# Peptides against a protein of PDB entry 4N78, part 12

Target 1, 186 residues: chain A of PDB entry 4N78
Amino acid sequence: HFQVICRLLGYQGIAVVMEELLKVVKSLLQGTILQYVKTLMEVMPKICRLPRHEYGSPGILEFFHHQLKDIVEYAELKTVCFQNLREVGNAILFCLLIEQSLSLEEVCDLLHAAPFQNILPRVHVKEGERLDAKMKRLESKYAPLHLVPLIERLGTPQQIAIAREGDLLTKERLCCGLSMFEVILT
Target 2, 155 residues: chain B of PDB entry 4N78
Amino acid sequence: MAELQMLLEEEIPGGRRALFDSYTNLERVADYCENNYIQSADKQRALEETKAYTTQSLASVAYLINTLANNVLQMLDIQASQLRRMESSINHISQTVDIHKEKVARREIGILTTNKNTSRTHKIIAPANLERPVRYIRKPIDYTILDDIGHGVKW

## One batch from the design tools (peptide; made by RFdiffusion4, then SolubleMPNN)

Design b1_p9_2_s2 (from b1_p9_2 with T4P)
Fold by OpenDDE base, seed 1:
Structure b1_p9_2_s2 (fold): chain B 186 residues (1-186), chain C 155 residues (1-155), chain A 9 residues (1-9)
Amino acid sequence: as target 1 above (186 residues)
Amino acid sequence: as target 2 above (155 residues)
Amino acid sequence: PVLPTFQPP
């Protein structure tokens, strides 16, 4: 599903969706959630000492239940605050999954473009074969596929310019060094 | 442009008119040959004359048709070439626009990104021996590093 | 050689 979304929206669409999600998250965090957190901080017991371990787990639970009675009984926390937190969580997860899916698509594109851009995979060398010789053979094999040099030799100035720009756009992908999710966490 | 215009305005219409005129002339020739044969005391001579006219007429018509056909073909070739040029131009514009749109889109999404903390690549310890600059074999970008990120979510 | 258009006599 996320792959389809990424393909459908492209970079621009993803950017728009992400921006809107960030706005929503910001609104939730700075608005409702912040208000509830402030309220919770106000009603939080000023002094909450750890009960003696001698009371056992049930006694400790009862102690905290009593100390936090006002918080636990605050109905709006359960209905509104937790829902907002879920929404924030869902938004974060959505962003993560979109980024992951986008990264996969980008990697796929890079892999498909690689033979045309003089990017050769590391080939496993069988025992006894020189890596250098194998690499040279691969280079020679794929040399005719190098698009930019080919167009530079045979193409018009306009075609050359477009080819170079296209090559740059193909090489420069988000997955190569950029993260959206890190921005969201910030 | 001048050649195409001449073909469209002069050569092809002229050729068509010539064919039409030829039709009329052929009818006259036929009438002449018929009358000449009927009136001539020497039927053999009249027949030979008719054969000569027939051969000439056929040759003339064939020439006119061939000329016209060649002109039409030439016209079509020129037009096809013009269309190809236009198509090429449109394609270039389209590609330019697409590249521009892509750049804009990338800028937009780029604002939402930060640099990945590249783990400190180990200090490239300069090997002591300056081995001759081995031809910069672009180290294949090891995309396998990304394979580990995509593990879990079979979506 | 442009074959002359046949002109009947």
Scores: peptide ipSAE 0.042, ipTM 0.690, DockQ to the pose 0.005
Fold by OpenDDE base, seed 5:
Structure b1_p9_2_s2 (fold): chain B 186 residues (1-186), chain C 155 residues (1-155), chain A 9 residues (1-9)
Amino acid sequence: as target 1 above (186 residues)
Amino acid sequence: as target 2 above (155 residues)
Amino acid sequence: PVLPTFQPP
């Protein structure tokens, strides 16, 4: 599903969606959640120490339940605050999954473009074969597919410019070193 | 352009009209030949004259058809060339627009990105200043990311 | 060469 979304939205659409999600998250955090946190801080016991161990686990639980009674009984925590936190969590997860899916798509695009850009992956070397020799053979095999040099030789200046720009755009991808998710976490 | 216009507006229509006129003329020639043959005391001479007109008529019609055909072919060649040029121009514009749109999109999404920090994967630490690079970082392609895709081929 | 059009005399 996320792959399909990435394909459908592209960079522009993903950017818009993520920006809106960030706005929503910010609104939730700075608005409703902050308000509830402030309220909770006001009702939080000033002093909450561990009771004596002699009370046992049930007694200790009861103690904390009593100390936090006002918080536990605050119905709006479950209905509003926790729901908002869930929404924030979902938004974060959504962004993560979108980024992961986008990265996969980008890598696939890079892989598909590689033969045309003189980008060759590491090849498997059998016993007795030299890696360098095999790579040279591979380079020679794909040399006719090098798009930019081909267009530079045969194309118009406009075509050359477009080819170079296209080549650059193909090579420069987010997956190479950029992360959206890290921004979301800040 | 001037040549195409001349072909479309003058030469081809003119050629068509000439062919049509030749039809009418052929009828006149036929009538003439028939009457001439009937009225002539020298039937052999009349026949030879008719043969001459027939040959001339055939040659003339053939010439008119050939000329018209060549003009039409020339017109089509010019139009085909123009269409190819237009197609090339449209493609160029389209590609330019697409590249521009892509650049804009990348700038927009770039605002939402920062450099990957592997050390940060362990702890959620908010940086004091968020780096928002507009341009992509150029790094070698790591194909290992594809190892878990499909049939699990490891590179 | 343009072939002459045929016309009766």
Scores: peptide ipSAE 0.048, ipTM 0.684, DockQ to the pose 0.005
Fold by OpenDDE base, seed 4:
Structure b1_p9_2_s2 (fold): chain B 186 residues (1-186), chain C 155 residues (1-155), chain A 9 residues (1-9)
Amino acid sequence: as target 1 above (186 residues)
Amino acid sequence: as target 2 above (155 residues)
Amino acid sequence: PVLPTFQPP
């Protein structure tokens, strides 16, 4: 589903959706969630000491559960707050999954374009084989497929310009070094 | 363009008219040959004359058809070439537009991106001083303060 | 009757 969404929306559509989701998340965080957090902070135990490590993880957990029992029980009654948190969580997950799906699509595009852009895969060298010989063979095999040089040789100036721009756009992908999800987490 | 126009407006219609006129003329020739054969005392001569007219007629029709066919083929070739050029032009425009759209889209999404940073695992600094086990005094928390915030389910 | 003259191309 996310792959289809990525394909349908494209970069522009994804950008719009992400921006709107960020607005929604911001609104939820600065609005209802912030209000609940402030209120919860006011009712938080003023003194909550760290229990001894000798109690182990279960004992420590039980201690905190006991200290926060009333808050947790009360908070569970606040369906709106948890719903908003779920919405935020869903939005974050959506963004993550969209980015992952987009990255996969971009990687596929890069892989498909690689032979046409003089990008050769690293060949696994079996014992006894010369890496250089294999690489040379691959270079020779794919040399006729190099699109930009081919168009530069045979194409019109306009075609050359388009080919160069297309090549650049093909090479420059978000998955190569950019993350949208990190921006969302900030 | 001038050549195509000449083919469409003059050569092909002219060739079609010539074929039509040839049809009418062939009918007259046939009538003549029939009457000549019937009226002639020398049937052999009349037959030879008919053969000559038949050969000439076939040659003429063949020529007219061939000429017309070649003109039609030439017309089609010119049209095909024009269509290819038009297609190339459309493709060029389409590609230019697509590249532009892609650049715009990338700028838009680009503002939502940051460089992938290797997440430095923040070292959880363990508190240096093991806090002495302090007897936990449970103070009752007044939760009524939260009653006015949000859609609390009134049980 | 006058037939069109065949002219070889």
Scores: peptide ipSAE 0.041, ipTM 0.690, DockQ to the pose 0.005
Fold by OpenDDE base, seed 3:
Structure b1_p9_2_s2 (fold): chain B 186 residues (1-186), chain C 155 residues (1-155), chain A 9 residues (1-9)
Amino acid sequence: as target 1 above (186 residues)
Amino acid sequence: as target 2 above (155 residues)
Amino acid sequence: PVLPTFQPP
């Protein structure tokens, strides 16, 4: 599903969605959640001492339940605040999954373009074989597929310019060194 | 443009008219030959004359058809060339627009990104051996390094 | 050679 969303929206659509989600998250955090947190801080017991271990687990639990009774019974906390926190969490997860899906798509694009851009995979060399010889053979095999050099040789100046720009855009991907998720966390 | 216009407005219509006129003339020639054969006392001579007219007629029609066909082919070639040029122009514009849109989109999403913290540990191990400046064989960028980056889709 | 449109005599 996220892959389909990435394909449908593209970079521009993803950017728009991410910006809007960030606005929503900001609004939730600075508005409703902050207000509830402030309220909770006000009702939080100022002094909560650790009960003695002699009370055992049930006694300790009862103690904390009593101390936090007002918080636990605060119905709006469960219905509104926690829901808003879930929304924030879902938004964050959405952003993460979109980024991951986009990265996968970009990697696939890079892999598909590689033979046309003189990007060769590392070849496994068996014992006794020269890496250089194998690489040279591979280069020679894919040399006719090098798109930019081919167009530079046979194409018009306009076609060459477009090919070079396309080649650059194909090589430059977010997955190579950029993260959106880190920005969301800040 | 002038050549195409001449073909469309003058040569091809002219050739078609010539063929139509030829059809009318051929009918007249056929009638003549038939009447001549019936009325002639020398049937052999009349037959030879008919053969001559037939040969001439076939040659004439063949010439007219060939000329017209060549003109039509030439016209089509010119038009095809024009269409190819137009297509090339449209494609160029389309590609330029697409590239521009892509650049804009990338800038927009780029604002929402930060550099990945490259963990310091990959020491660019300078290959120890100062081997002689081997021809800068552009080592292919191994994108397999990215295979480990992301949640476990083991290919 | 332009083969003339032949006309019967």
Scores: peptide ipSAE 0.025, ipTM 0.673, DockQ to the pose 0.005

Design b1_p9_2_s3 (from b1_p9_2, 3 letters changed)
Fold by OpenDDE base, seed 1:
Structure b1_p9_2_s3 (fold): chain B 186 residues (1-186), chain C 155 residues (1-155), chain A 9 residues (1-9)
Amino acid sequence: as target 1 above (186 residues)
Amino acid sequence: as target 2 above (155 residues)
Amino acid sequence: PYLPMFQPP
């Protein structure tokens, strides 16, 4: 599903969606969630010491239940605050999945373009074969497919310019060195 | 442009007019041949003359049709070439616009990105023997960095 | 060669 979304939206659409999601997340964090956190901090016991281990697990639980009674009974926390946190979580997950899906699409594009851009995969060398010789053979095999050199030789100046720009755009992908998710986490 | 205009405005219309005139002339030739045959005391000579005029007339019409057809074909070839040039121009503009749009889109999404902290992959200790940098071996983009991304989500 | 059309006299 996310792959289809990435294909449909493209870079522009993804950017718009991500920006809007970030705005929503920011609004939730700085607004409602912040207010609830402040309220919770106010109702938190000023001094909450660990109960003695002698009370056992049930006694310790009862102690904390009593100390946090006001928080536990705060109905809006359960309904509104937790819902907002779920929304934030969903937004983060959405962004992560979109980025992952986009990365996969970009990798596929790079792989498809590689033979035309003089990008050769690392070849498995069988015993007794020289890596250099094998790579040279591959290079020679795919040399006629190198698009930019071909267009530079046969194309018009305008075509050459477009080919170079297209080549650059094809090579420069987000997955090569950029992360959106890291921005979302900051 | 001048050649196409000449074909459209002068040569082709002129050829059509000539062909039409040939039609009227053929009728006159036919009438002449008929009358000449009827009035001639030497029927054999009249027949041979009629055959000569018939072959000449057919040759003339064939020439006119061929000339006109060639001019029409030439016109169409020139027009086809013009259309191809126009198509090429449109394609160039379209590609330029698409590249521009893509650059804009990438800038917009790029604002939402940060550089991946490339964990210092252990310095691949270049084997000591600096094999002569084979000139054209562009360092393969290490796509293995992406191998860890996506193992879990078989959706 | 262009053959002129015969014009009857």
Scores: peptide ipSAE 0.065, ipTM 0.681, DockQ to the pose 0.005; fails the geometry check
Fold by OpenDDE base, seed 4:
Structure b1_p9_2_s3 (fold): chain B 186 residues (1-186), chain C 155 residues (1-155), chain A 9 residues (1-9)
Amino acid sequence: as target 1 above (186 residues)
Amino acid sequence: as target 2 above (155 residues)
Amino acid sequence: PYLPMFQPP
């Protein structure tokens, strides 16, 4: 589903959706969630000592559950605050999955374009084979497929310009060094 | 363009008219040959003349058909070439527009991106001093302070 | 060769 969404929206559509999601998340965090957190901080036990590590993780968890039992059972917290937190979580998850799906699509595009852009795969050298010889053989094999040089030789000036721009756009992908999800988390 | 126009407006219509005229002429030739054969005392000579006229007429029609066919084929070739050129032009424009749109889209999404930094996992340093287990004194939490927050049903 | 159509007299 996310792959289809990525394909349908493209970069522009994804950007718009993510911007709107960020606005929604910001609104939820700075609004309702912040208010509940402030209120919860006011009613939180002033003295909550860390239980001994000797009780183990289950015992420690039980302790905190006991200390916070009344807060957790607060009806409005469950209905409103937790719902808003779920919405935020869903938004974050959505952004993550969109980025992952987009990255996969971009990687696929890069892989498909590689033979046409003089990008050679890493060759596994078997024992007794020279890496240089294999690379030269691969270069020779794919040389006729190099699109930009081919168009530069056979195409019109306009076609050459388009080919160069297309080549650049094909090479430059977000997955090569950019992350949207990190921005969402900041 | 001038050649295509000449083919469409002059050569092809002219060829069609010539074929229609040829049809009429063939009827006249046939009538002539029939009458000549009936009236001629030398039937063999009349037959040979008819054969000659028939051969000439067929050759003429064949020539006209061939000329017209070639003109039509030439017209179609020119039109096909024009369509290909138009298609190429449209494709170039389309590609230019698509590249531009892609650049705009990339700028927009680029604003939402940062460099992938391998964030150093901050080692959560566990506090060294394990606080002694203090007897848990449950203080009742006053939830009335939350009454102003949310859509709580005031019972 | 273009052969003119015979026109009867």
Scores: peptide ipSAE 0.054, ipTM 0.679, DockQ to the pose 0.005; fails the geometry check
Fold by OpenDDE base, seed 2:
Structure b1_p9_2_s3 (fold): chain B 186 residues (1-186), chain C 155 residues (1-155), chain A 9 residues (1-9)
Amino acid sequence: as target 1 above (186 residues)
Amino acid sequence: as target 2 above (155 residues)
Amino acid sequence: PYLPMFQPP
């Protein structure tokens, strides 16, 4: 699903969605959640000492229930605050999954473009094979596929410009060094 | 353009008219040959004359057809060339627009990104050239990320 | 070469 969303939205669509999600998250955090946190801080027991172990687990639980009774009974906490936290969590998760899906798509694009961009894969050398010879063979094999040099040789100035721009755009991907999710977490 | 216009407005219509006229003329020639043969005391001479006129007529028609056909082919070639040029132009515009859109999109998403490398030293430097779609990270694109994901063609 | 059409007399 997220892969389809990434394909459908593209970079622009993803950017818009991410920006809006950030706004929503910010609004939730600075508004409702902050207010609840402040309220909770006010109602928190000033002194909450660990009860004696002699009370056992049930007694300790009862103690904390008593100390936190006001918090537990705060209906708005359960309904509104937790819902908002869920929304924030969902938004974060969504952003993460979108970024992951986008990264996968970008990687696939890079892989598909590699033969045309003089990007050779790391060749696994079997025992007894010379790495250099194998690499040269691969270079020779894919040399005719190098798009930019081919167009530079045969194409019009306009085609050359487009090819170079396209090549650059193909090489430059977010997955190569940029993260959106890290921005969301800050 | 002038050549195409001449073909469309003068040569091809003219050739068609010539063929039509030749049809009517052939009928007249046939009538003449028939009458000449009937009225002639020397049937052999009349027959030879008919053969000559037939040969001439066939040659003339063949020439007209060939000329017209060549003109039509030339017209089509010119039109095909024009269409190819138009297609090329449209494609160029389309590609330019797509590249532009992509650059804009990348700029927009770029503002939502930070460098994966926590090293304080790697500032995402906006490429000096505003035309560069992605904020150029001075670090060479590490394609090693592809090593883990690549369904390597197991050679 | 163009051969003119015969026109009977």
Scores: peptide ipSAE 0.061, ipTM 0.669, DockQ to the pose 0.005
Fold by OpenDDE base, seed 5:
Structure b1_p9_2_s3 (fold): chain B 186 residues (1-186), chain C 155 residues (1-155), chain A 9 residues (1-9)
Amino acid sequence: as target 1 above (186 residues)
Amino acid sequence: as target 2 above (155 residues)
Amino acid sequence: PYLPMFQPP
């Protein structure tokens, strides 16, 4: 699902969605959640001492329940505050999953473009074969597919410019060194 | 452009008119030949004359058809060439627009990105200062990082 | 050669 969303939205669509999500998260955090946190701070017991161990686990639980009764009975905390926190969590997860999916798509694009850009994977060498010889053979095999050199040789100046720019855009991807999720967490 | 215009406005219509006129002329020639044959005392001569006119008429029509056909073919070749040039131009514009859109999109998403911190340090310290996106230093794409993500079909 | 269309006399 997220892969499909990434493909459908593209960079622009993803950016818009992420920006809006960030606005929503900011609004939730600075608005409702902050207000509830302030309220909770006001109703929090000023002194909460550890009960004596003699009360046992049930007694200790009852003690804390009594101390936190006002908080537990705060109906809006459960219905509104926790829901907002859930929404924030969902937004964060959404951003993470979108970024991961986008990274996968970008990797796929890079892999598909690689033969045309003279980017060859390291080939597994069987016993007895020289790596260098195998790599040279691969280079020779894919040499005719090198797009930019081919267009530079056969294309118009405009085509060459577009090819170079396209090549650059293909090579420069977010997955190579950029993270959106880290920005969301800050 | 002048050649195409001449073909479209003058040569081809002229050729078509010439063919039409030739049809009318052929009918007249036929009538003439028929009348000449009937009126002539020397039927053999009249027949030979008719044969000559027929041959000439056929040759003329063949020439007109050939000329018209060649002009039409030339017109089509010119038009095809023009269409190819237009297509090339449109493609160029389209590609330019797409590249521009892509650049804009990348800038937009770029503002939402930061450099991947390789440091495993657990403390999500909210960096106070939004570090300016460090200029993307073109590090060579180490594709080895991708080796672990794919279900490596161990061939 | 452009064979002029025979114009019947």
Scores: peptide ipSAE 0.049, ipTM 0.682, DockQ to the pose 0.005

